# Peptides against a protein of PDB entry 5ZK1, part 21

Target 1, 52 residues: chain A of PDB entry 5ZK1
Amino acid sequence: KREVRLMKNREAARECRRKKKEYVKCLENRVAVLENQNKTLIEELKALKDLY
Target 2, 52 residues: chain A of PDB entry 5ZK1 as posed
Amino acid sequence: KREVRLMKNREAARESRRKKKEYVKCLENRVAVLENQNKTLIEELKALKDLY

## One batch from the design tools (peptide; aimed at target 1 T40 L41 A47 L51)

Design b2_p27_4 (made by RFdiffusion4)
Pose (drawn by RFdiffusion4):
Structure b2_p27_4 (pose): chain A 52 residues (1-52), chain P 27 residues (1-27)
Amino acid sequence: as target 2 above (52 residues)
Amino acid sequence: EELLEEMDKVSEEREEALEKVRELKEE
């Protein structure tokens, strides 16, 4: 039973790594999106301020 | 998971703020 005990752990480590990298890619993607939103919002604020 | 939720809330708030700035510029 110990051999399977180790086999399930080996399999679980793969999925764990997959979720880890996927998660990091998700974080980076979120960062890029938030950067673009921030640049757009700042530019609009500059435009509105110049409107006065 | 909490960090992802916080980043999504910040994104939603920025979209709402941008919409409001654009409406104010049109008025």

Design b2_p27_4_s1 (made by RFdiffusion4, then SolubleMPNN; from b2_p27_4, 21 letters changed; failed a check: too like the target's own chain)
Amino acid sequence: DKELENRDAVLENQNKTLIEELKALKD

Design b2_p27_4_s2 (made by RFdiffusion4, then SolubleMPNN; from b2_p27_4, 20 letters changed; failed a check: too like the target's own chain)
Amino acid sequence: EKELENRDAVLENQNKTLIEELKALKD

Design b2_p27_4_s3 (made by RFdiffusion4, then SolubleMPNN; from b2_p27_4, 22 letters changed; failed a check: too like the target's own chain)
Amino acid sequence: SKELENRVAVLENQNKTLIEELKALKD

Design b2_p27_4_s4 (made by RFdiffusion4, then SolubleMPNN; from b2_p27_4, 21 letters changed; failed a check: too like the target's own chain)
Amino acid sequence: SEELENRVAVLENQNKTLIEELKALKD

Design b2_p27_5 (made by RFdiffusion4; failed a check: too like the target's own chain)
Pose (drawn by RFdiffusion4):
Structure b2_p27_5 (pose): chain A 52 residues (1-52), chain P 27 residues (1-27)
Amino acid sequence: as target 2 above (52 residues)
Amino acid sequence: LEELDKLIEENEKLIEEVKELKEELEE
């Protein structure tokens, strides 16, 4: 039973790593999106201020 | 991650609204 006990752990470590890399990618993607949104909002604020 | 996604959605809406308001003010 211990051999399977270790086998399930080995399999679980793969999925854990997959979710880890995927999660990091998700974070980076969110960062890029937030950066683009920030640049766009700042530019629009500059334009509305120049409107006065 | 859900909080960041809500913030991204809110920012998208805000960008649309600010752009629409800018056009109305220029007219």

Design b2_p27_5_s1 (made by RFdiffusion4, then SolubleMPNN; from b2_p27_5, 19 letters changed; failed a check: too like the target's own chain)
Amino acid sequence: MEELEAVIENQNKTLIEELKALKDLLY

Design b2_p27_5_s2 (made by RFdiffusion4, then SolubleMPNN; from b2_p27_5, 18 letters changed; failed a check: too like the target's own chain)
Amino acid sequence: MEEILALIENQNKTIIELLKALKDLLY

Design b2_p27_5_s3 (made by RFdiffusion4, then SolubleMPNN; from b2_p27_5, 20 letters changed; failed a check: too like the target's own chain)
Amino acid sequence: MEEIEAVIENQNKTLIELLKALKDLLY

Design b2_p27_5_s4 (made by RFdiffusion4, then SolubleMPNN; from b2_p27_5, 20 letters changed; failed a check: too like the target's own chain)
Amino acid sequence: MENIDAVIENQNKTLIEELKALKDLLY

Design b2_p27_6 (made by RFdiffusion4)
Pose (drawn by RFdiffusion4):
Structure b2_p27_6 (pose): chain A 52 residues (1-52), chain P 27 residues (1-27)
Amino acid sequence: as target 2 above (52 residues)
Amino acid sequence: EFEEKSEEVDEKIAELQEKREELEEKL
């Protein structure tokens, strides 16, 4: 039973790594989206201030 | 949740830009 005990752990480590990389990618992507939103909002604020 | 809020922020930015352009035309 120990061999299977180790086999399930080996399989679980693969999925754990997959979710880890996927998660990092998700975070980077969120960063890029937040950077674009921030640039757009700042530009619009500049435009509205110039409107006065 | 982040995706919903991100879409909402982009929609509100588009509405704000449209209204700003209309206001500039009137001025």

Design b2_p27_6_s1 (made by RFdiffusion4, then SolubleMPNN; from b2_p27_6, 19 letters changed; failed a check: too like the target's own chain)
Amino acid sequence: NFEKEALELQENQLKTREELLKLLKKL

Design b2_p27_6_s2 (made by RFdiffusion4, then SolubleMPNN; from b2_p27_6, 19 letters changed; failed a check: too like the target's own chain)
Amino acid sequence: SFEAELLKVQKEQLETLEKELKLLKEL

Design b2_p27_6_s3 (made by RFdiffusion4, then SolubleMPNN; from b2_p27_6, 19 letters changed; failed a check: too like the target's own chain)
Amino acid sequence: SFEEELLKLQENQLKTREELLKLLKKL

Design b2_p27_6_s4 (made by RFdiffusion4, then SolubleMPNN; from b2_p27_6, 19 letters changed)
Fold by OpenDDE base, seed 4:
Structure b2_p27_6_s4 (fold): chain B 52 residues (1-52), chain A 27 residues (1-27)
Amino acid sequence: as target 1 above (52 residues)
Amino acid sequence: SFEEELLKLQEEQLKTREEEKKLLELL
């Protein structure tokens, strides 16, 4: 009984670390997309201002 | 998944840039 509880705790800790790594990777990808969108919108706004 | 949605958004942005480039080549 004790060994099975320790095994399940180790598995849950591995899964928690995996989910945290995936969440950080998703945040990094979201930041990169938003930074690229923001740059494009700033360039478009600059091009519109340079026409007036 | 969230990763698949981001990949789709990146593919859409690439298509939009290719369409903009083709439009500029026609002017």
Scores: peptide ipSAE 0.034, ipTM 0.357, DockQ to the pose 0.165
OpenDDE base, seeds 1, 2, 3, 5: peptide ipSAE 0.033, 0.027, 0.025, 0.028; ipTM 0.385, 0.403, 0.396, 0.366

Design b2_p27_7 (made by RFdiffusion4)
Pose (drawn by RFdiffusion4):
Structure b2_p27_7 (pose): chain A 52 residues (1-52), chain P 27 residues (1-27)
Amino acid sequence: as target 2 above (52 residues)
Amino acid sequence: SLEESVEQLEKSVETLEESVETLEELF
């Protein structure tokens, strides 16, 4: 029973790593989206201020 | 002019709507 006890752990470590990498990719992507949104909003603020 | 101010505000509203859609997709 201990052998399977270790086998399930080995399998679980793979999925854990997959979810870790995937999560980091997600975080980076969210960062890039937020950077683009921030640049667009700042530019629009500049344009509206210049409107006055 | 009033026409140039309206065009600029319409563009700004469109840009805000796109930003809201992009943030909703992000979350």

Design b2_p27_7_s1 (made by RFdiffusion4, then SolubleMPNN; from b2_p27_7, 16 letters changed; failed a check: too like the target's own chain)
Amino acid sequence: SEEEKKKVLENANKTLIEELKALKELE

Design b2_p27_7_s2 (made by RFdiffusion4, then SolubleMPNN; from b2_p27_7, 17 letters changed; failed a check: too like the target's own chain)
Amino acid sequence: SEEEKEKVLENQNKVLIEELKALKELE

Design b2_p27_7_s3 (made by RFdiffusion4, then SolubleMPNN; from b2_p27_7, 16 letters changed; failed a check: too like the target's own chain)
Amino acid sequence: SEEERKKVLENANKTLIELLKALKELE

Design b2_p27_7_s4 (made by RFdiffusion4, then SolubleMPNN; from b2_p27_7, 15 letters changed; failed a check: too like the target's own chain)
Amino acid sequence: SEEERKAVLENVNKTLIEELKALEELE

Design b2_p27_8 (made by RFdiffusion4)
Pose (drawn by RFdiffusion4):
Structure b2_p27_8 (pose): chain A 52 residues (1-52), chain P 27 residues (1-27)
Amino acid sequence: as target 2 above (52 residues)
Amino acid sequence: VKEHLETAKEHLETVKEELETAKELLE
């Protein structure tokens, strides 16, 4: 039973790594989106201030 | 005045779209 006990752990470590990397990709993607949104909003603020 | 109000409307529409997208990303 210990052999399977170790086998399940080995399999679980793979999925854990997959989720880890995927999560990191997600975080980076979210950062890029937030950077683009921020640049667009700042530019619009500049345009509205220039409007006065 | 009319031209400036139309330009302000276009800018505010962009701001609205960006804030809606930011809200969806944060939810």

Design b2_p27_8_s1 (made by RFdiffusion4, then SolubleMPNN; from b2_p27_8, 15 letters changed; failed a check: too like the target's own chain)
Amino acid sequence: DKEKEEKKANILKTLIEELKALKKLLE

Design b2_p27_8_s2 (made by RFdiffusion4, then SolubleMPNN; from b2_p27_8, 17 letters changed; failed a check: too like the target's own chain)
Amino acid sequence: SAAKEEKKANILKTIEEELKALKELLK

Design b2_p27_8_s3 (made by RFdiffusion4, then SolubleMPNN; from b2_p27_8, 17 letters changed; failed a check: too like the target's own chain)
Amino acid sequence: SEELEKQKANILKTLIEELKALKKLLE

Design b2_p27_8_s4 (made by RFdiffusion4, then SolubleMPNN; from b2_p27_8, 15 letters changed; failed a check: too like the target's own chain)
Amino acid sequence: SSAKEEEKKNILETIIEELKAKKELLS

## One batch from the design tools (peptide; aimed at target 1 C16)

Design b2_p28_1 (made by RFdiffusion4)
Pose (drawn by RFdiffusion4):
Structure b2_p28_1 (pose): chain A 52 residues (1-52), chain P 28 residues (1-28)
Amino acid sequence: as target 2 above (52 residues)
Amino acid sequence: EYDEELDERLEELEELNKELDEKMEELE
């Protein structure tokens, strides 16, 4: 039974790594989105201030 | 004791993956 006990662990490590890299990709993507949103909002604020 | 440690390690890995999925859904 120990052999399978190790086999399930080996398999689980793969999925864990997949979820880890996927999660990092997700974080980076969220960062790029937030950067674009921030640049757009700041530019609109500059335009509205220039409107006065 | 070693076999218990292996079962605990597997459970931790499964729980970690669920937590990462939940965090990904919040970020998206």

Design b2_p28_1_s1 (made by RFdiffusion4, then SolubleMPNN; from b2_p28_1, 22 letters changed; failed a check: too like the target's own chain)
Amino acid sequence: KKREVRLMKNREAARESRRLEKEIEKLE

Design b2_p28_1_s2 (made by RFdiffusion4, then SolubleMPNN; from b2_p28_1, 23 letters changed; failed a check: too like the target's own chain)
Amino acid sequence: KKREVRLMKNREAARESRRLEKEIEKLK

Design b2_p28_1_s3 (made by RFdiffusion4, then SolubleMPNN; from b2_p28_1, 23 letters changed; failed a check: too like the target's own chain)
Amino acid sequence: KEREVRLMKNREAARESRRLEKEIKKLE

Design b2_p28_1_s4 (made by RFdiffusion4, then SolubleMPNN; from b2_p28_1, 21 letters changed; failed a check: too like the target's own chain)
Amino acid sequence: KKREVRLMKNRELARESRELEKEIEKLK

Design b2_p28_2 (made by RFdiffusion4)
Pose (drawn by RFdiffusion4):
Structure b2_p28_2 (pose): chain A 52 residues (1-52), chain P 28 residues (1-28)
Amino acid sequence: as target 2 above (52 residues)
Amino acid sequence: EEELEELLEKVLEAEGPEVLEAYEELEE
């Protein structure tokens, strides 16, 4: 029973790593999106201020 | 071996930032 006990753990470590890399990629993606949104909002604020 | 299984289960059920925290606890 111990052998399977270790086998399930080995399998679980793979999925854990997959979720970890995926999550990091998600975080980076979110960073890039937030950076683009920020740049666009800032540029629009500059344009509205120049409007006055 | 039981503690390791519980830690792996926590990592698998975790979402978001909790995935990284649970994974760090598993590495320690």

Design b2_p28_2_s1 (made by RFdiffusion4, then SolubleMPNN; from b2_p28_2, 15 letters changed; failed a check: too like the target's own chain)
Amino acid sequence: LEKKNKLLEEVLKAKGEEILKKFKELEK

Design b2_p28_2_s2 (made by RFdiffusion4, then SolubleMPNN; from b2_p28_2, 12 letters changed)
Fold by OpenDDE base, seed 3:
Structure b2_p28_2_s2 (fold): chain B 52 residues (1-52), chain A 28 residues (1-28)
Amino acid sequence: as target 1 above (52 residues)
Amino acid sequence: LEKKNKLLEEVLEAEGEEILEKYKEYLE
């Protein structure tokens, strides 16, 4: 009984660390895409303002 | 509480997969 509870806790702790790592990676990817899109839009707006 | 946590995990996994697919399209 005790060994099975310790095994399940170790598995749950591994899964929690995996999910946290995947979530951080997804956030980093989303931030990189949004930063690139924002940079492009700012450059386009600057180019339009420089025409006037 | 366990049912809510499972639903939140499923939603978070789906949002993660959609973000990963958009990131692949950006790298191509």
Scores: peptide ipSAE 0.024, ipTM 0.402, DockQ to the pose 0.050
OpenDDE base, seeds 1, 2, 4, 5: peptide ipSAE 0.017, 0.021, 0.019, 0.022; ipTM 0.424, 0.409, 0.438, 0.406

Design b2_p28_2_s3 (made by RFdiffusion4, then SolubleMPNN; from b2_p28_2, 13 letters changed)
Fold by OpenDDE base, seed 3:
Structure b2_p28_2_s3 (fold): chain B 52 residues (1-52), chain A 28 residues (1-28)
Amino acid sequence: as target 1 above (52 residues)
Amino acid sequence: LDKKNELLEKVLKAKGEEILKKYKELEK
């Protein structure tokens, strides 16, 4: 009984660490997308300013 | 200059879309 409980706790702790790592990676990817969108908008604004 | 900026915009957009796909896959 004790060993099974310790095994389940270790599995749960591994899963929690996995989920946290995935969440951070999702945030990093979202930031990268927003940075790319921002760069695009800046270039569009530069192009518009160059027309005037 | 405008043609160069247009090309850069297309490259940035394509990279953004790729990253967005990876984001959606990880959110599941």
Scores: peptide ipSAE 0.034, ipTM 0.516, DockQ to the pose 0.018
OpenDDE base, seeds 1, 2, 4, 5: peptide ipSAE 0.030, 0.034, 0.025, 0.026; ipTM 0.510, 0.323, 0.523, 0.523; seed 2 fails the geometry check

Design b2_p28_2_s4 (made by RFdiffusion4, then SolubleMPNN; from b2_p28_2, 13 letters changed)
Fold by OpenDDE base, seed 3:
Structure b2_p28_2_s4 (fold): chain B 52 residues (1-52), chain A 28 residues (1-28)
Amino acid sequence: as target 1 above (52 residues)
Amino acid sequence: LDKKNELLERVLKAEGEEILREYEKLEK
């Protein structure tokens, strides 16, 4: 009984670490996209402001 | 991207709760 519980916990811990890594990667990609979009919008706003 | 992150958060939470449940069983 104890050994089976230890094995399940080790499996759950491995899967959780895997999912955490996937989650972080997804957030990093989202941040990179948003930062690029914001940079573009700021540059466009600056260019528009420079016309006035 | 938002839907993907939401899905990953749900999975991560569920697996975290599973680890906690197995830890609590091991301490007994």
Scores: peptide ipSAE 0.080, ipTM 0.539, DockQ to the pose 0.114
OpenDDE base, seeds 1, 2, 4, 5: peptide ipSAE 0.061, 0.075, 0.073, 0.068; ipTM 0.504, 0.530, 0.521, 0.516

Design b2_p28_3 (made by RFdiffusion4)
Pose (drawn by RFdiffusion4):
Structure b2_p28_3 (pose): chain A 52 residues (1-52), chain P 28 residues (1-28)
Amino acid sequence: as target 2 above (52 residues)
Amino acid sequence: ELEEELEELEEEIEELEEELEELEEELE
């Protein structure tokens, strides 16, 4: 029973790593999105201020 | 949280591998 006890853990470590990397990629993606949104909002604020 | 979970799983694997090696030696 201990062999399977180890086998399930080995399998679980793979999925854990997959979720880890995927999560990181997600965070980076979110950062890039937030950087683009921020640049667009700032530019629009500059344009509205210049409007006065 | 995912990193901590992975570290815990790696530690559990290592401990179980050591326990299996000890049991194989006892059987031999």

Design b2_p28_3_s1 (made by RFdiffusion4, then SolubleMPNN; from b2_p28_3, 18 letters changed; failed a check: too like the target's own chain)
Amino acid sequence: DLEVRLMKNREAARESRRELERERREEE

Design b2_p28_3_s2 (made by RFdiffusion4, then SolubleMPNN; from b2_p28_3, 17 letters changed; failed a check: too like the target's own chain)
Amino acid sequence: DLEVRLMKNEEAARESRRELEEERRREE

Design b2_p28_3_s3 (made by RFdiffusion4, then SolubleMPNN; from b2_p28_3, 17 letters changed; failed a check: too like the target's own chain)
Amino acid sequence: SLEVRLMKNREAARESRRELEEEERERA

Design b2_p28_3_s4 (made by RFdiffusion4, then SolubleMPNN; from b2_p28_3, 18 letters changed; failed a check: too like the target's own chain)
Amino acid sequence: ELEVRLMKNREAKRESRRELEEERRREA

Design b2_p28_4 (made by RFdiffusion4)
Pose (drawn by RFdiffusion4):
Structure b2_p28_4 (pose): chain A 52 residues (1-52), chain P 28 residues (1-28)
Amino acid sequence: as target 2 above (52 residues)
Amino acid sequence: EAEKALEEAEKALEEAEKALEEAEKALE
């Protein structure tokens, strides 16, 4: 029973790593989206201020 | 913490498998 107890742990480590990497890529992606949104909002604020 | 414990358990299994392969080769 200990052999399977170790097998399930081995298998679980793979998925854990997959979720880790995927999560990181998700965070980076979110950063890039937030950077684009910020640049667009700042540019629009500059345009509205120049409107006065 | 759980992920690290799973990685440590995987590494320990890989080392134990290698040690068994080396012992088999020595017996041959």

Design b2_p28_4_s1 (made by RFdiffusion4, then SolubleMPNN; from b2_p28_4, 22 letters changed; failed a check: too like the target's own chain)
Amino acid sequence: KREMRLEKNAREARRSRRREEERRELEE

Design b2_p28_4_s2 (made by RFdiffusion4, then SolubleMPNN; from b2_p28_4, 24 letters changed; failed a check: too like the target's own chain)
Amino acid sequence: KREMRLRKNAREARRSRRRKREEEERRK

Design b2_p28_4_s3 (made by RFdiffusion4, then SolubleMPNN; from b2_p28_4, 23 letters changed; failed a check: too like the target's own chain)
Amino acid sequence: KREMRLRKNAREARRRRREEEERRRREE

Design b2_p28_4_s4 (made by RFdiffusion4, then SolubleMPNN; from b2_p28_4, 22 letters changed; failed a check: too like the target's own chain)
Amino acid sequence: KREMRLEKNAREARRSRRRREEERRREE

Design b2_p28_5 (made by RFdiffusion4)
Pose (drawn by RFdiffusion4):
Structure b2_p28_5 (pose): chain A 52 residues (1-52), chain P 28 residues (1-28)
Amino acid sequence: as target 2 above (52 residues)
Amino acid sequence: ELDEELDELLEEREELNEELDELQEELE
């Protein structure tokens, strides 16, 4: 039974790594989206201030 | 002792993956 006990652990490590890289990619994507949103909001604020 | 530690390690990995999915859904 120990052999399978190790086999399931080996399999689980793969999925764990997949979820880890996927999660990091998700975080980087969220950063890029937040950067674009921030640039757009700042530019609109500049335009509204120039409106006065 | 070794067999118990291996079973706990497997559970921890499953829980970590579930938490990562929940956090990823919040970020999306």

Design b2_p28_5_s1 (made by RFdiffusion4, then SolubleMPNN; from b2_p28_5, 22 letters changed; failed a check: too like the target's own chain)
Amino acid sequence: KKREVRLMKNREAARESRRLEEEMEKLL

Design b2_p28_5_s2 (made by RFdiffusion4, then SolubleMPNN; from b2_p28_5, 23 letters changed; failed a check: too like the target's own chain)
Amino acid sequence: KEREVRLMKNREAAREIRRLEKEMEKLK

Design b2_p28_5_s3 (made by RFdiffusion4, then SolubleMPNN; from b2_p28_5, 21 letters changed; failed a check: too like the target's own chain)
Amino acid sequence: KKREVRLMKNREAAREIRELEKKMEELL

Design b2_p28_5_s4 (made by RFdiffusion4, then SolubleMPNN; from b2_p28_5, 23 letters changed; failed a check: too like the target's own chain)
Amino acid sequence: KKREVRLMKNREAARESRRLEKEMEKLK

Design b2_p28_6 (made by RFdiffusion4)
Pose (drawn by RFdiffusion4):
Structure b2_p28_6 (pose): chain A 52 residues (1-52), chain P 28 residues (1-28)
Amino acid sequence: as target 2 above (52 residues)
Amino acid sequence: EEELEELEEELEELEEEIEELEEELEEE
């Protein structure tokens, strides 16, 4: 029973790593999106201020 | 960030359990 006890753990480590890298990639993607949104909002604020 | 930390802790615990079980199996 201990062999399977180890086998399931080995299998679980793979999925854990997959979720980890996927999560990191998700975080980076979120950063890039937030950077683009921030640049667009700042530019629009500059344009509205110049409107006055 | 907290979710990533939890995933890293879970992976570390799994790695530790694998190592301990491999050592026990080798001793047997």

Design b2_p28_6_s1 (made by RFdiffusion4, then SolubleMPNN; from b2_p28_6, 9 letters changed; failed a check: too like the target's own chain)
Amino acid sequence: MEELEKLEEELREIRRKKEELERELEEE

Design b2_p28_6_s2 (made by RFdiffusion4, then SolubleMPNN; from b2_p28_6, 12 letters changed; failed a check: too like the target's own chain)
Amino acid sequence: LEELEKLREELREIRRKKKELEEELRKE

Design b2_p28_6_s3 (made by RFdiffusion4, then SolubleMPNN; from b2_p28_6, 12 letters changed; failed a check: too like the target's own chain)
Amino acid sequence: LEELKKLEEELREIRRKKKELEEELRRE

Design b2_p28_6_s4 (made by RFdiffusion4, then SolubleMPNN; from b2_p28_6, 10 letters changed; failed a check: too like the target's own chain)
Amino acid sequence: LEELEKLEEELREIRRKKEELEKELAEE

Design b2_p28_7 (made by RFdiffusion4; failed a check: the pose's geometry)
Pose (drawn by RFdiffusion4):
Structure b2_p28_7 (pose): chain A 52 residues (1-52), chain P 28 residues (1-28)
Amino acid sequence: as target 2 above (52 residues)
Amino acid sequence: LEEEEEELEELEEELEELEEEIKALEEE
């Protein structure tokens, strides 16, 4: 029973790693999106201020 | 952002616990 006890843990470590790397890619992606949104909003604010 | 950081920390802790359990069972 201990062999399977170890086997399930080995299998679980793989998925854990997959979720980890996937999560990190998700965080980076979110950062890039937020950077683009920020740049666009700032540019629009500059344009509206120049409008006055 | 704080919730995303906590989730990443929980995933890292879970992986570490699994790695420790694997090592302990291999030594036994």

Design b2_p28_7_s1 (made by RFdiffusion4, then SolubleMPNN; from b2_p28_7, 8 letters changed)
Fold by OpenDDE base, seed 2:
Structure b2_p28_7_s1 (fold): chain B 52 residues (1-52), chain A 28 residues (1-28)
Amino acid sequence: as target 1 above (52 residues)
Amino acid sequence: LEELLKELEKIEEKLKELEEEIKRLEEE
């Protein structure tokens, strides 16, 4: 039936967009964690440099 | 000091790879 195929295609397209959005959000969260780690390491390096 | 610099370099390269991947996924 054509209608059932169109419904399944719309559901698959919604699921693909959902998965893409979740994956991007996971990457953004990982970027934010690494940026915080980088900031902390730069601050530690600066504090060590200010001792010499 | 040298270990912290190597950790920073690894973090910077990993940030760049993730930003490029986000950009590719936003353009598609």
Scores: peptide ipSAE 0.065, ipTM 0.615, DockQ to the pose 0.036
OpenDDE base, seeds 1, 3, 4, 5: peptide ipSAE 0.055, 0.039, 0.036, 0.037; ipTM 0.584, 0.547, 0.537, 0.548

Design b2_p28_7_s2 (made by RFdiffusion4, then SolubleMPNN; from b2_p28_7, 8 letters changed)
Fold by OpenDDE base, seed 4:
Structure b2_p28_7_s2 (fold): chain B 52 residues (1-52), chain A 28 residues (1-28)
Amino acid sequence: as target 1 above (52 residues)
Amino acid sequence: MEELKKELEKIEEELKELEEEIKRLEEE
């Protein structure tokens, strides 16, 4: 039936948008971790350069 | 010193790749 196909398409579109949002959030969280790691390494490199 | 520079360079490249991927996904 046409209605069942339209329901499945709406469900698939909702799931696609949900997965996209979750994936972006995972990338944003990884960026924030890498930015903090980068900051720590820059601070360590600066402290080492100030000693020599 | 050289090891920490390599770790920093690697983290900067991983960060850039992730920022570019976020941007691509936001433009779609």
Scores: peptide ipSAE 0.027, ipTM 0.499, DockQ to the pose 0.036
OpenDDE base, seeds 1, 2, 3, 5: peptide ipSAE 0.025, 0.025, 0.023, 0.024; ipTM 0.505, 0.490, 0.490, 0.497

Design b2_p28_7_s3 (made by RFdiffusion4, then SolubleMPNN; from b2_p28_7, 11 letters changed)
Fold by OpenDDE base, seed 5:
Structure b2_p28_7_s3 (fold): chain B 52 residues (1-52), chain A 28 residues (1-28)
Amino acid sequence: as target 1 above (52 residues)
Amino acid sequence: LKEDLEELKKIEEKLKELEEEIERLEKE
């Protein structure tokens, strides 16, 4: 039936949007961790260079 | 020092790859 195809399409589109949102949030969290690690390593490298 | 600088470069490249992928996903 056409109605069943339209229901399945709406469900698939909701699931695609959910997965995309979860993936972006995972990337944003990884970016924030890497930015903090990068900042710490730059500060440590600066402190070590200022000793020599 | 040399190892920390190489690790820093790996983190910077990985950060750039993730930022480019976020920007692609936001434009879709």
Scores: peptide ipSAE 0.021, ipTM 0.403, DockQ to the pose 0.036
OpenDDE base, seeds 1, 2, 3, 4: peptide ipSAE 0.020, 0.025, 0.020, 0.021; ipTM 0.452, 0.452, 0.413, 0.407; seed 2 fails the geometry check

Design b2_p28_7_s4 (made by RFdiffusion4, then SolubleMPNN; from b2_p28_7, 10 letters changed)
Fold by OpenDDE base, seed 1:
Structure b2_p28_7_s4 (fold): chain B 52 residues (1-52), chain A 28 residues (1-28)
Amino acid sequence: as target 1 above (52 residues)
Amino acid sequence: MEELEKELEKLEEKLKELEREIEELERE
């Protein structure tokens, strides 16, 4: 039936958008962790340079 | 010194890779 095919397509498109949003949120959290690690490493490098 | 500089460079390149991937995904 045409209606069942259109319903399944709408469900698949909703699930694709949900998975994409979850993946982007995982990447954003990883970026925030790397930015904090980079900040810490830059502060450690400055403190080591101030000893010379 | 050289080990921390190499770790920073790896984190900066990985940050830039993830930011590009986010921007590509947000455009679709």
Scores: peptide ipSAE 0.036, ipTM 0.548, DockQ to the pose 0.036
OpenDDE base, seeds 2, 3, 4, 5: peptide ipSAE 0.027, 0.026, 0.032, 0.027; ipTM 0.523, 0.506, 0.540, 0.505

Design b2_p28_8 (made by RFdiffusion4)
Pose (drawn by RFdiffusion4):
Structure b2_p28_8 (pose): chain A 52 residues (1-52), chain P 28 residues (1-28)
Amino acid sequence: as target 2 above (52 residues)
Amino acid sequence: EEELEELDEELDELEEELEEFNEELDEL
């Protein structure tokens, strides 16, 4: 039974790594999105201030 | 036998850590 107890752990480590890299990709993606949103909002604020 | 008991304990701890790590990632 110990062999399988190690086999399941080995398999679990793969999925764990997959979820890890995927999660990092997600965080970087979110960062890029937040950066674009921030640039757009700042530019619009500059335009509205220049409107006065 | 003592070495096998220690090995079972380490395998159980490892399985639990892997399950908790994956659950935390799914919650995030």

Design b2_p28_8_s1 (made by RFdiffusion4, then SolubleMPNN; from b2_p28_8, 19 letters changed; failed a check: too like the target's own chain)
Amino acid sequence: EEKERVEEEKLEMKNRELAEEIRELEKK

Design b2_p28_8_s2 (made by RFdiffusion4, then SolubleMPNN; from b2_p28_8, 17 letters changed; failed a check: too like the target's own chain)
Amino acid sequence: EEKERKRREKLEMKNRELAEEIRELDEK

